Peptides against a protein of PDB entry 3OIQ. Designs and how they scored, part 52

Target 1, 212 residues: chain A of PDB entry 3OIQ
Amino acid sequence: KNRIFVSSSKDFEGYPSKAIVPVQFVALLTSIHLTETKCLLGFSNFERRGDQSQEDQYLIKLKFKDRGSERLARITISLLCQYFDIELPDLDSDSGASPTVILRDIHLERLCFSSCKALYVSKHGNYTLFLEDIKPLDLVSVISTISTKSTNSSKHSSSELISECDLNNSLVDIFNNLIEMNRDEKNRFKFVKLIHYDIELKKFVQDQQKVL

## One batch from the design tools (peptide; made by RFdiffusion4, then SolubleMPNN)

Design b1_p14_8_s3 (from b1_p14_8, 6 letters changed)
Fold by OpenDDE base, seed 2:
Structure b1_p14_8_s3 (fold): chain B 212 residues (1-212), chain A 14 residues (1-14)
Amino acid sequence: as target 1 above (212 residues)
Amino acid sequence: MPKNEELEELEEIL
């Protein structure tokens, strides 16, 4: 079955009440919720949703049914945090309890761009997104991709009909939404408060702000 | 948000 690219988490409102649909999206990591019983990742593209929180628009569940899936979830979180330079709270090694990680508002400190593959699973009109794969994206690479308007359709081999255009459009939309949030005095998001705020990001944001 | 019980039923489908 072909994987569907999702540009908005509102697309799921039109999805079948009983289905299994492979999906892909790009978004910013906004939250991590790892407990003894569950692992959830929150993502957002910061699309305007009225008075609703723009965080956790994509709530992605990692399988957490057995010791194997739990271990995989913990490894996934550790690798993501290492990649994005996210400080995990010191895993109190002295409590024989599984380490609990609850991070929120990650986007206020770090732009953690991620390409996610998930299964949309619905029953009785409710749905869950299960993580299948996650690719962290380097911010410099994201900025470069948007800036170069890469017309180079690299024909990467056979079976992912995800247009490079869909990915690029979603990355542009995320930045545009962040620029709007940065301009809003009521919004907590500010580019200058990002830990990794550098001259390149500053210049890119300033250049994008002239187009909006 | 689906309730935890609804999440468990959806996990049985996978």
Scores: peptide ipSAE 0.028, ipTM 0.678, DockQ to the pose 0.094
Fold by OpenDDE base, seed 5:
Structure b1_p14_8_s3 (fold): chain B 212 residues (1-212), chain A 14 residues (1-14)
Amino acid sequence: as target 1 above (212 residues)
Amino acid sequence: MPKNEELEELEEIL
């Protein structure tokens, strides 16, 4: 089955009430919910959705049905948090209680860009997204990718270029949405409050703000 | 959020 690139989580409102569809999207990690019984990742593109919270637009479930899937979920969370420099409570505490991790509003401190592959699974009009694969994206690489696209409209038609175009468009849209949030005095998001706010990100934001 | 019960029924499809 061909994987569908999803630019908006609104696309799922038009999806079949009973289907299994492989999807791919890029978004910012906004939440982590790891308990003894479930693992959820929240992602957002911060697409405008009226007065609703723009967080967790993509709620992604990790399989958590058996010890193997649970272990894989925990390792996935650990590796993501290590990559993004997210402090987790010690998962290795000798207390045989599985540590509960509940992180929200991650985007207020860190821009955790992630390319996700998921299965859309629906029944009776309700759906769940199951994580198949996740690739964390380096912010410097994201900035460089957006900055370089202004110069190479070389029309080479291959199906691989569609996915790269869609990815880069979604990355631009996310940054545009973050710039709008940063301009809104009511929005808690501010680039200057990011822990990793550096001269490169500052310059990039200033240059993007001139185009919007 | 989907209700926990709706999530369990969707997990049986995979």
Scores: peptide ipSAE 0.027, ipTM 0.675, DockQ to the pose 0.113
Fold by OpenDDE base, seed 3:
Structure b1_p14_8_s3 (fold): chain B 212 residues (1-212), chain A 14 residues (1-14)
Amino acid sequence: as target 1 above (212 residues)
Amino acid sequence: MPKNEELEELEEIL
């Protein structure tokens, strides 16, 4: 089955009420929910959706049915948090209690760009997104990719044509949404409050703000 | 938001 690139979490409103569809999207990590019984990752593009919370537009479930899948979910969270410098409470409590992690509003402190592959699974009009793969994206690489707008459509011939254009357009849309949030006095998001706010990100935001 | 019970039923499909 061909993987579908998803630019908006609204696209799922048009999806079949009973299907299994491989999808891919790029979004910011907004939440982590690890308990004894479930593991969820929240992602957002910060699309304007009326008065609804702009967080967790993509709620992604990690398989959590057995000790093997639980271990894989915990390792996945640990590796993501290590990559993004997210402080986790010690997952290695010598007390045989499974560590509980509930993080929200991650985007207020860190821009955690992630390329996600998931399975859209629907039944009875409800759906769940199951994580298949996650690639954290380096912010410097994201900034460089948006800034260099490659006029070179290099025809790479092979059967996973997720257009580099679709990824780049989604990254631009996310930054535009963040710029709008930063301009809104009521919005808690501010670029200057990011822990990793540097001269490069500052310059990039200032240059993008002149185009909007 | 799908309810927790709806999430468990969807896991049986995989």
Scores: peptide ipSAE 0.027, ipTM 0.676, DockQ to the pose 0.118
Fold by OpenDDE base, seed 1:
Structure b1_p14_8_s3 (fold): chain B 212 residues (1-212), chain A 14 residues (1-14)
Amino acid sequence: as target 1 above (212 residues)
Amino acid sequence: MPKNEELEELEEIL
């Protein structure tokens, strides 16, 4: 079955009330919720949705049914946090209490771009997104990818190109949404408050702001 | 947004 690229979390409102659909999207990591009973990842494209919170537009569940799946979920969270330099409490405490991790508003401190593969699973009009795969994206690689596509509309095969165009369009849309949030005095998001705010990101944002 | 209690019944489908 072909995987569907999802540009908006609104697309799920039109999805079948009883289905299993492989999907893919790119978004910013906004939250991590690891408890004794569940593991959830929140993602957002920061699409404007009126007065609703722009956080957790994509709520992704990790399978958490047995000790094996719980261990895999904890390892996945640890590796993701190591990649993005997110400080976690020591998950290896010899005290037999599973550490609880609740992080919110991650995008206020770090831009954690992630390409996600998930299963959309619906029953009775409700749905859950189950994580199948996550690829963290390096911010320098994201910036370079957006910057180079303004000039290279030339040549190769019509079937793999759709996925790369969709990915890049979604990355541009996310940056445009972040620029709008940064311009809004009421919005908590500011590029200058990011821990990793450097000269390269500053220049990129300034150049994108001139096109909007 | 899916309600938290309805999420557990959807896990039985996988």
Scores: peptide ipSAE 0.028, ipTM 0.681, DockQ to the pose 0.122

Design b1_p14_8_s4 (from b1_p14_8, 7 letters changed)
Fold by OpenDDE base, seed 1:
Structure b1_p14_8_s4 (fold): chain B 212 residues (1-212), chain A 14 residues (1-14)
Amino acid sequence: as target 1 above (212 residues)
Amino acid sequence: MPKNENEEELKEIL
């Protein structure tokens, strides 16, 4: 069964009831909620949705049903946070209390680009997204990918891989949305407040701002 | 409209 690329979290509003659909999207990590009983990841493309929060547009569940799945979820969170330089409390404390992690608004401090594979599962009109795979994306690699593809529409091969075009279009759309948020004085998001705001990101944002 | 059931699970964490 082919995995569907999702450009908007609104696409799920049109998805069938009583379905299981493998999906893939690219988004920024916005939240981490790890409790004793649940593990949720929030992602967003920052698509404008009127007065609705632009955070957690893709709310994804990790399986958390037994000690093995709990351990896998904790390891996944630890590795993701290590990759993005997100400080976590020690999840391995020998004190038999599982640490609770509640992180929100991650995008205000760090651009955590992530390619996610998820399972859409619907039963009664409502749906749940389950994480299947997550690939963190390096920001320098994201910037280089956007910058190089303005010129090379070389048609290579129709077969079963999510078009590199869909990935790039989604990355461009995210940056465009962030630029609009940065221009809005009422929006909390500002590129200059990112911990990793460097000369390369500054130049890239300035060059993209001239096209919008 | 179909809703993400994880939104209700998130409200129970808060």
Scores: peptide ipSAE 0.592, ipTM 0.947, DockQ to the pose 0.880
Fold by OpenDDE base, seed 3:
Structure b1_p14_8_s4 (fold): chain B 212 residues (1-212), chain A 14 residues (1-14)
Amino acid sequence: as target 1 above (212 residues)
Amino acid sequence: MPKNENEEELKEIL
């Protein structure tokens, strides 16, 4: 089955009530919820959804059913946090309780761009998203990709052709949504409050603000 | 409308 690129989490409203669909999207990491029994990751494109929270638009479950899947989930969280320089509360409590991690609003301090592969699973009209793969994206690489307007779809001949255009369009849409949030005085998001706000990101945002 | 079942799982954590 070909993997479907998803530009909006609203696309799932049109999906079959009984299906298994491999999907891919790009979004910002917004939350991490790791408990003794569950592991959830929240992602968002910050699409306007009326009065609903713009966070956790893609709420994805990691398999957490046995010691092997629990270990894989914990390693995945650790590696993501190491890549994005996210401080985890000490996972090494000498108390034999599994470490609990609850992080929210991650996008207010760090832009954690992530390319996610997930499995959409529906049975009774409702659906669950399961994580299959996650690739963190470097912010300098994201800025460079948007700035260079790669009109050259290199025809890579093999059965996982997600259009470079779909990825680039979604990255542009995320930045445009963040620029709108930054302009809104009521919105908590501000580029200047990002821990990694540098001269390159500042210049890129200023140049994009002239096109909007 | 179809709902993400993980939203109910999240409410049980919070």
Scores: peptide ipSAE 0.593, ipTM 0.948, DockQ to the pose 0.874
Fold by OpenDDE base, seed 4:
Structure b1_p14_8_s4 (fold): chain B 212 residues (1-212), chain A 14 residues (1-14)
Amino acid sequence: as target 1 above (212 residues)
Amino acid sequence: MPKNENEEELKEIL
């Protein structure tokens, strides 16, 4: 079955009421909720949805049913947080209590670009997204990918590759949405408040602002 | 509208 690229979490409103659909999207990590019984990751492209929170537009579940799946979830969270320089409490503390991690509004401090593969599973009209794979994206690589207008149509016609155009469009849309949020005085998001705000990101944002 | 069932799971954590 071909994996569907998803540009908006609204696309799921048109999906079948009883289906299993492999999907893929690119978004910013917005939240991590790890408890004793559940593991959820929130992602957003910050698409405007009226007065609703723009965080957690893609709420993805990690399987958490047995010690093996719990361990995989904890390792996934640890590796993501290590990659994005997110401080976590030691998840391996021998104290018998699995540490609870509740992180929200991650995008206010760090731009955690992520390419996610998920399984859309619907029953009776509602759906659940299950994480299948996650690839963290380096911000410098994201900036370079957007700045280098896609001239490499490498015709890798394998039915599993995202269109390079779909990836680039989603990355541009995210930055455009962040620029709009940064311009809004009521929005908490500001590029200058990012821990990793450097001269490269500053220049890129200034150049993108001239196109909007 | 179809809802993400993980939203209800999130409300149980908060």
Scores: peptide ipSAE 0.594, ipTM 0.948, DockQ to the pose 0.896
Fold by OpenDDE base, seed 5:
Structure b1_p14_8_s4 (fold): chain B 212 residues (1-212), chain A 14 residues (1-14)
Amino acid sequence: as target 1 above (212 residues)
Amino acid sequence: MPKNENEEELKEIL
């Protein structure tokens, strides 16, 4: 089955009431909810949705049905947090209580770009997204990718190029949305408040702001 | 409109 690239979580509103669809998207990690019984990851492209929260537009479930799936979920969270330099409470504490992790508004401190593969599952109109795979993206690599592709419209046709164009367009859209949020005085998001705000990100944002 | 069922699961965590 071909995996569908999803540019907007609104696409799911048009999906069949009974389907199983493999999807892929790129988004910022916005939340982590790990409990004794559930693991949810929130992602967003910060697409404008009226007065609704722009956070958690892609609320993705990790399988948490048995000890093996639970362990895989915990390892996934640990590795993501290590990659993005997100402080977690010690998940390995010898106290036989699994630590509850509730992190929100992650995008206010860190731009955690993630390429996600998920399974859309609908039964009765409503749907669940299940995580299948996640690849954290390096911010320098994201910036370089956006900056370099403005110049190479060399038409070479293969189905692999569609996924790369879709990825880049979504990365540009995310940055454009973040620039709009940064310009809005009511929005809590500010690039200068990011822990990793450096000269490279500053320059990139300043250059993108001239195109918008 | 179709809703993400994980939103209800999230409300049970909070």
Scores: peptide ipSAE 0.592, ipTM 0.947, DockQ to the pose 0.888

## One batch from the design tools (peptide; made by RFdiffusion4, then SolubleMPNN)

Design b1_p15_1_s1 (from b1_p15_1, 4 letters changed)
Fold by OpenDDE base, seed 4:
Structure b1_p15_1_s1 (fold): chain B 212 residues (1-212), chain A 15 residues (1-15)
Amino acid sequence: as target 1 above (212 residues)
Amino acid sequence: NKEVEVEEELSFSIS
């Protein structure tokens, strides 16, 4: 089955009320919710949605039904947090209580770009996104990808390959949205408050601001 | 749209 690239979480409003659709998107990690019974990851492209919170536009559920799936979820969270330098309490604590991790507004401190594969599962017009795969993206690589004008639109119309154009466009859109948020005095997001704010990111943002 | 948890037992068949 062909995987659909999703550029906006609004696309799901047009999806079938009863379906299983493999999807892929690129977004920033905004939240982690790990409890004894659930594991959720929140992602956002920060697309403007009126006065509603721009967080968790993509709420992704990890399978959490048995000890095996719970372990996989915890490993996934641990690996993501290690990759993005997010400090977590030790998830392996011998205290038989599963550690609860609730992180919000991750994007205020770190830009955690992620390519996600998920299953859209709908019933009666409601849907859930189930994580199939996640690839964290390095910020330097993201900046490089956006900065390199992909002139190679090789129209490999193989319905199985997400076009490099769709990925790049989504990454550009995210940065543009972040630039708008940074300009808004009411918005808590500021590039200079990112823990990893460096000269490269500063220069990239300044160059992108000239195009907007 | 509030994402409503569809309690579907997705059996991930690793085929």
Scores: peptide ipSAE 0.027, ipTM 0.640, DockQ to the pose 0.245
Fold by OpenDDE base, seed 5:
Structure b1_p15_1_s1 (fold): chain B 212 residues (1-212), chain A 15 residues (1-15)
Amino acid sequence: as target 1 above (212 residues)
Amino acid sequence: NKEVEVEEELSFSIS
């Protein structure tokens, strides 16, 4: 089945009321919600949506129906948090209570770029996005990708691969949105408040601000 | 986006 690249979570408003569509997007991890009964990941491109919170534009459900799926969800969360250096409460507590993790506004401390594959599943106009795959992206690699790709339109490789152009455009759009948020005095997001704010990120932001 | 209740009857295979 052809996987559709999604540049905006608004695209889902035009999707069929009854469908199963494989999709892919790139976004920042904004929230983690792990309870005894569900596991949700929130992502955002921070596309402007009026006065509504820009977090969790992509709410992705991990399958959480049996012990196997629950274990996979927990492992997925652990690996993501390890990759992004997100502190989790000890998931290994020998207390037979499944640890609850509720993290919000992750983007205020860390830019957690992620490439997600999901299934759009709709019924009666309502939809859920189910996680199929997630690839965390290194910020340095993201910065490098945006900085280097200004001109290499390497020609049409095969019709099934997400256009490298779509990925790059989405990454640029995210940074542009973050720059706008950083300029907004009312917005809590500030690059200088990121835990990983370094000279490289500073320089990149300064250079991008000159183009906008 | 809010999690909307999709009736669990949809069997899908995540490969």
Scores: peptide ipSAE 0.025, ipTM 0.650, DockQ to the pose 0.228
Fold by OpenDDE base, seed 2:
Structure b1_p15_1_s1 (fold): chain B 212 residues (1-212), chain A 15 residues (1-15)
Amino acid sequence: as target 1 above (212 residues)
Amino acid sequence: NKEVEVEEELSFSIS
């Protein structure tokens, strides 16, 4: 089945009330919710939606029904947190209580860019997004990708044609939204409060601000 | 978006 690139979580409002659609998007990780019975990841592009919260625009469910799926979910969370330098409580505690992890507003401290593949599953007009694959993106690589006008069409002819243009446009849109949030005195997001705020990110933000 | 937990009886065969 052809995978659909999604630029906005509003696109799902127009999706069929009973369907299974493979989708892909790029967003910032905003929340992690791991309990004994559920695993959810929140993502956002911080698209302005009036007075609505900009967090968790994409709520992604990991399968969590049996020991195998639970193990895969825990490993996924561990690997993501290791990649983004997110501190987790020890998930391997031999105390038979599965550790509960609830992280929110991750974007206030770290920009965790992620490329997600998911299944849109709808029934009776409601939908759930199930995680199929996740690729964390390095911030330096994201900045370089936006800064380089290089249409280096890497001919990786995998039949899942993510247009390089769609990815780049989404990354630009996210940064533009973050710049707007940073300018808003009422918004909690500030680039200078990011743990990884460095000279490269500062310069990039300053250069992007001149184009807006 | 009211994400409703679709009852996960969907055995997704990742083909």
Scores: peptide ipSAE 0.027, ipTM 0.645, DockQ to the pose 0.269
Fold by OpenDDE base, seed 1:
Structure b1_p15_1_s1 (fold): chain B 212 residues (1-212), chain A 15 residues (1-15)
Amino acid sequence: as target 1 above (212 residues)
Amino acid sequence: NKEVEVEEELSFSIS
């Protein structure tokens, strides 16, 4: 089945009212919502949508219906948080109460680039995105990928790979949106407030700002 | 369309 690359969450407005569509996108992790009954991950490309919140443009549900799926969801969150150096409360507390984790505006402290595979499932015009796979992306690798004009399209054109162009374009768009947010004095996002703000990121942002 | 929780009627395989 062909997986559709999604460049904007607005694309879902044109999707069928009753469908199952495998999709893939690249976005920044913006929120984690783990309760006793649900597990959600929020992502955003920070596309301007008028006065609407730019967080959670992609709300991704993890299966959370039985002890097995709940455990898998918790492990997934733990691994993501370990990768991005996000502090979580100890999920393994011997007290039989599942810890609640609600994190918002993650992008204000950390740029957590993620490549997500999901199932778009719609019924009666409403839809849910179910997580199939998530690949965290290293920021240094993202910067290098954008900086190197991909002249080497190695023809690994097996039918399952995202177009390298689609990935790169999405990453560039995200950075452009972040640069615009950083320039806006009313926006809370500032690159200099990122915990991992270093000389490499600083230089990259400065170079990208000259092109915009 | 707003994202709304749809009842999980489908057995999704995590591939």
Scores: peptide ipSAE 0.027, ipTM 0.647, DockQ to the pose 0.317

Design b1_p15_1_s2 (from b1_p15_1 with F1N E2K I14L)
Fold by OpenDDE base, seed 2:
Structure b1_p15_1_s2 (fold): chain B 212 residues (1-212), chain A 15 residues (1-15)
Amino acid sequence: as target 1 above (212 residues)
Amino acid sequence: NKEVEVDEDLSFSLS
């Protein structure tokens, strides 16, 4: 089956009550929940959902049922955190307890753009998203991609029906949502509070704010 | 979004 690009986590409300659907989305990493029993990643595109929290719109499970899958989950978290320069509590606690990592509101400190492949698995109207693959995206590359309006439909012959346009549109939407959040005095998100807030990001945000 | 703990039995055949 072809992988479906998901622009909104609301799309899952229309998905079959009993299905397995390979999906892909782009979003910001908002939370990490690694315990002894589970591993969850929260993502958001910060679509307005009324008074609901805009975090964790995509809650993605990593398989965590055996030592092999647990190890893979931990490695995945470590690599993501290394890529995004997220400080993990020292996992090397000499206490034989598996390190617990609970990070929330990651987007308040870092814009962690991620392209995720997942399996939508539903049963009896309930669903879980299982992580298949994750590609962290460099913020500079994201900004450049949005700025260049690259209509370069590079026919990368990947059998993935995901148009480069869908990805780019989602990235633009995320930034637009962040700009709206930044303008909202009640919202905790502020670009100037990002650890990696630089002149390039500042300029990009200022330029995008003029279009909105 | 109600996260429903679907048992990790990904044994659901992609029919």
Scores: peptide ipSAE 0.024, ipTM 0.610, DockQ to the pose 0.167
Fold by OpenDDE base, seed 4:
Structure b1_p15_1_s2 (fold): chain B 212 residues (1-212), chain A 15 residues (1-15)
Amino acid sequence: as target 1 above (212 residues)
Amino acid sequence: NKEVEVDEDLSFSLS
């Protein structure tokens, strides 16, 4: 089955009430919820949805049903946090108690761009997104990708490749949404409060603000 | 809309 690129989590409102659909999206990591019984990752593109919280627009479930899947989930969380320089408690602690990790509003401190592959699984109109793959994206690479407007339509007609246009559009939309949030005095998000806020990001944001 | 968790086994999704 062809993987569908998703630009908005609202797209799922039009999805079949009983289906399995491979999907892909790009978003910012907003939350991590690892307990003894579940592992969830929250993502957002910060699309405006009225007065509702803009975090966790994509709630992604990791398989967590046996020791093997739990281990894989923990490794996934560890690797993501290592990549994004997110401090975690030691997940390998011999203390027999699986450490609980609950992180929220990650985007307030770090822009954790991620390309996610997931399975949309629906039954009776309800759905769950199951993680298939996650690729963390380097912020410098994201900025470069947006800035270069790579119109390289490499016609790699493989049904599994996201259109470079779809990826770029999603990344631009995320930044535009963040710029709007940054301008809103009521919004807690501010670029200058990011731990990794540097001259490159500052310049990029300033240049994008001129186009909006 | 609250995402309602569907307790579907991923084993069914990969078949």
Scores: peptide ipSAE 0.025, ipTM 0.618, DockQ to the pose 0.194
Fold by OpenDDE base, seed 5:
Structure b1_p15_1_s2 (fold): chain B 212 residues (1-212), chain A 15 residues (1-15)
Amino acid sequence: as target 1 above (212 residues)
Amino acid sequence: NKEVEVDEDLSFSLS
């Protein structure tokens, strides 16, 4: 089945009440919820949704039904957190109780860009997104990608690959949304409060602010 | 976003 690129989690409101659809999106990691019984990842592109929280627009469930899937979920979380320099409690503590990890508002401290593949599964008009694959994206690479693409619209319509255009457009949209949030005095998000705020990110934000 | 109770077995029938 062809994987659909999703630019907005609102797209799911129009999806069939009973379907299984492979999807892909890019978003910022906003939350991690790991308990003894479930593993959820929250993502957002911070698309404006009225007065509703812009966090966890994509709530992604990791399979967590057996020891093997639980282990895979924990490893996935560990690797993501290691990649993004997110401090986790030791998941390997010899106390046979798996530690509970509940992190929220990750985007306030770290921009954790992630390319996600998921299965949209709906029943009776409700849906769940199941994680199939996740690729963390390096912020420097994201910045570089956005900065360079003003010129090469090579319309290579290879119809089967999620267009590099869709990914880049989504990355631009995310940054634009973050810039808007940064400008909003009521919004807690500020680029200068990011732990990894550096000269490169500063320059990029300043340059993007001139285009908006 | 409420976690919707979806039959988890449906996700594995796509392989």
Scores: peptide ipSAE 0.024, ipTM 0.624, DockQ to the pose 0.193
Fold by OpenDDE base, seed 3:
Structure b1_p15_1_s2 (fold): chain B 212 residues (1-212), chain A 15 residues (1-15)
Amino acid sequence: as target 1 above (212 residues)
Amino acid sequence: NKEVEVDEDLSFSLS
């Protein structure tokens, strides 16, 4: 089955009530929920949805049913957090107690851009997204990609060609949404409160604000 | 958002 690029989590409202659909999206990591029985990742593109929370628009479940899958989930969380410089308690503690990790509002401190592959699985009109793959994206690379609208469509010949255009459009949309949130006095998100706020990000935001 | 748990067994029918 061809993988579908998803630009909005609203797209799932039109999906079949009983299906398995491979999907891909780009979003910011907003939450991590690791318990003894579950591992969930929250993502958002911060699309405006009226009065609905803009957090956790994509709730992604990691398989967590046996020791092997639990270990893989913990390793995935550890590697993701290491990449984004998110401090976690030691997940391998010799104490035999499975550490509980609940992180929320990650986007208020760090922009954690991630490209996610998932399985949309629906039954009886409800759905779950199961993680298949996650690729963290470097912020400098994201900024560079948006700033340099490459007119050169290099024909890379692999059958999983999610359009470079779809990725770029989603990244632009996310930044535009963040700029709107930053302008809103009621919104807690502010670029200047990001731990990694630097001169490059400042300049990029200032330049994008002139176009909006 | 109410997590409606879809039965995890549906993810295994793809193998």
Scores: peptide ipSAE 0.024, ipTM 0.615, DockQ to the pose 0.173

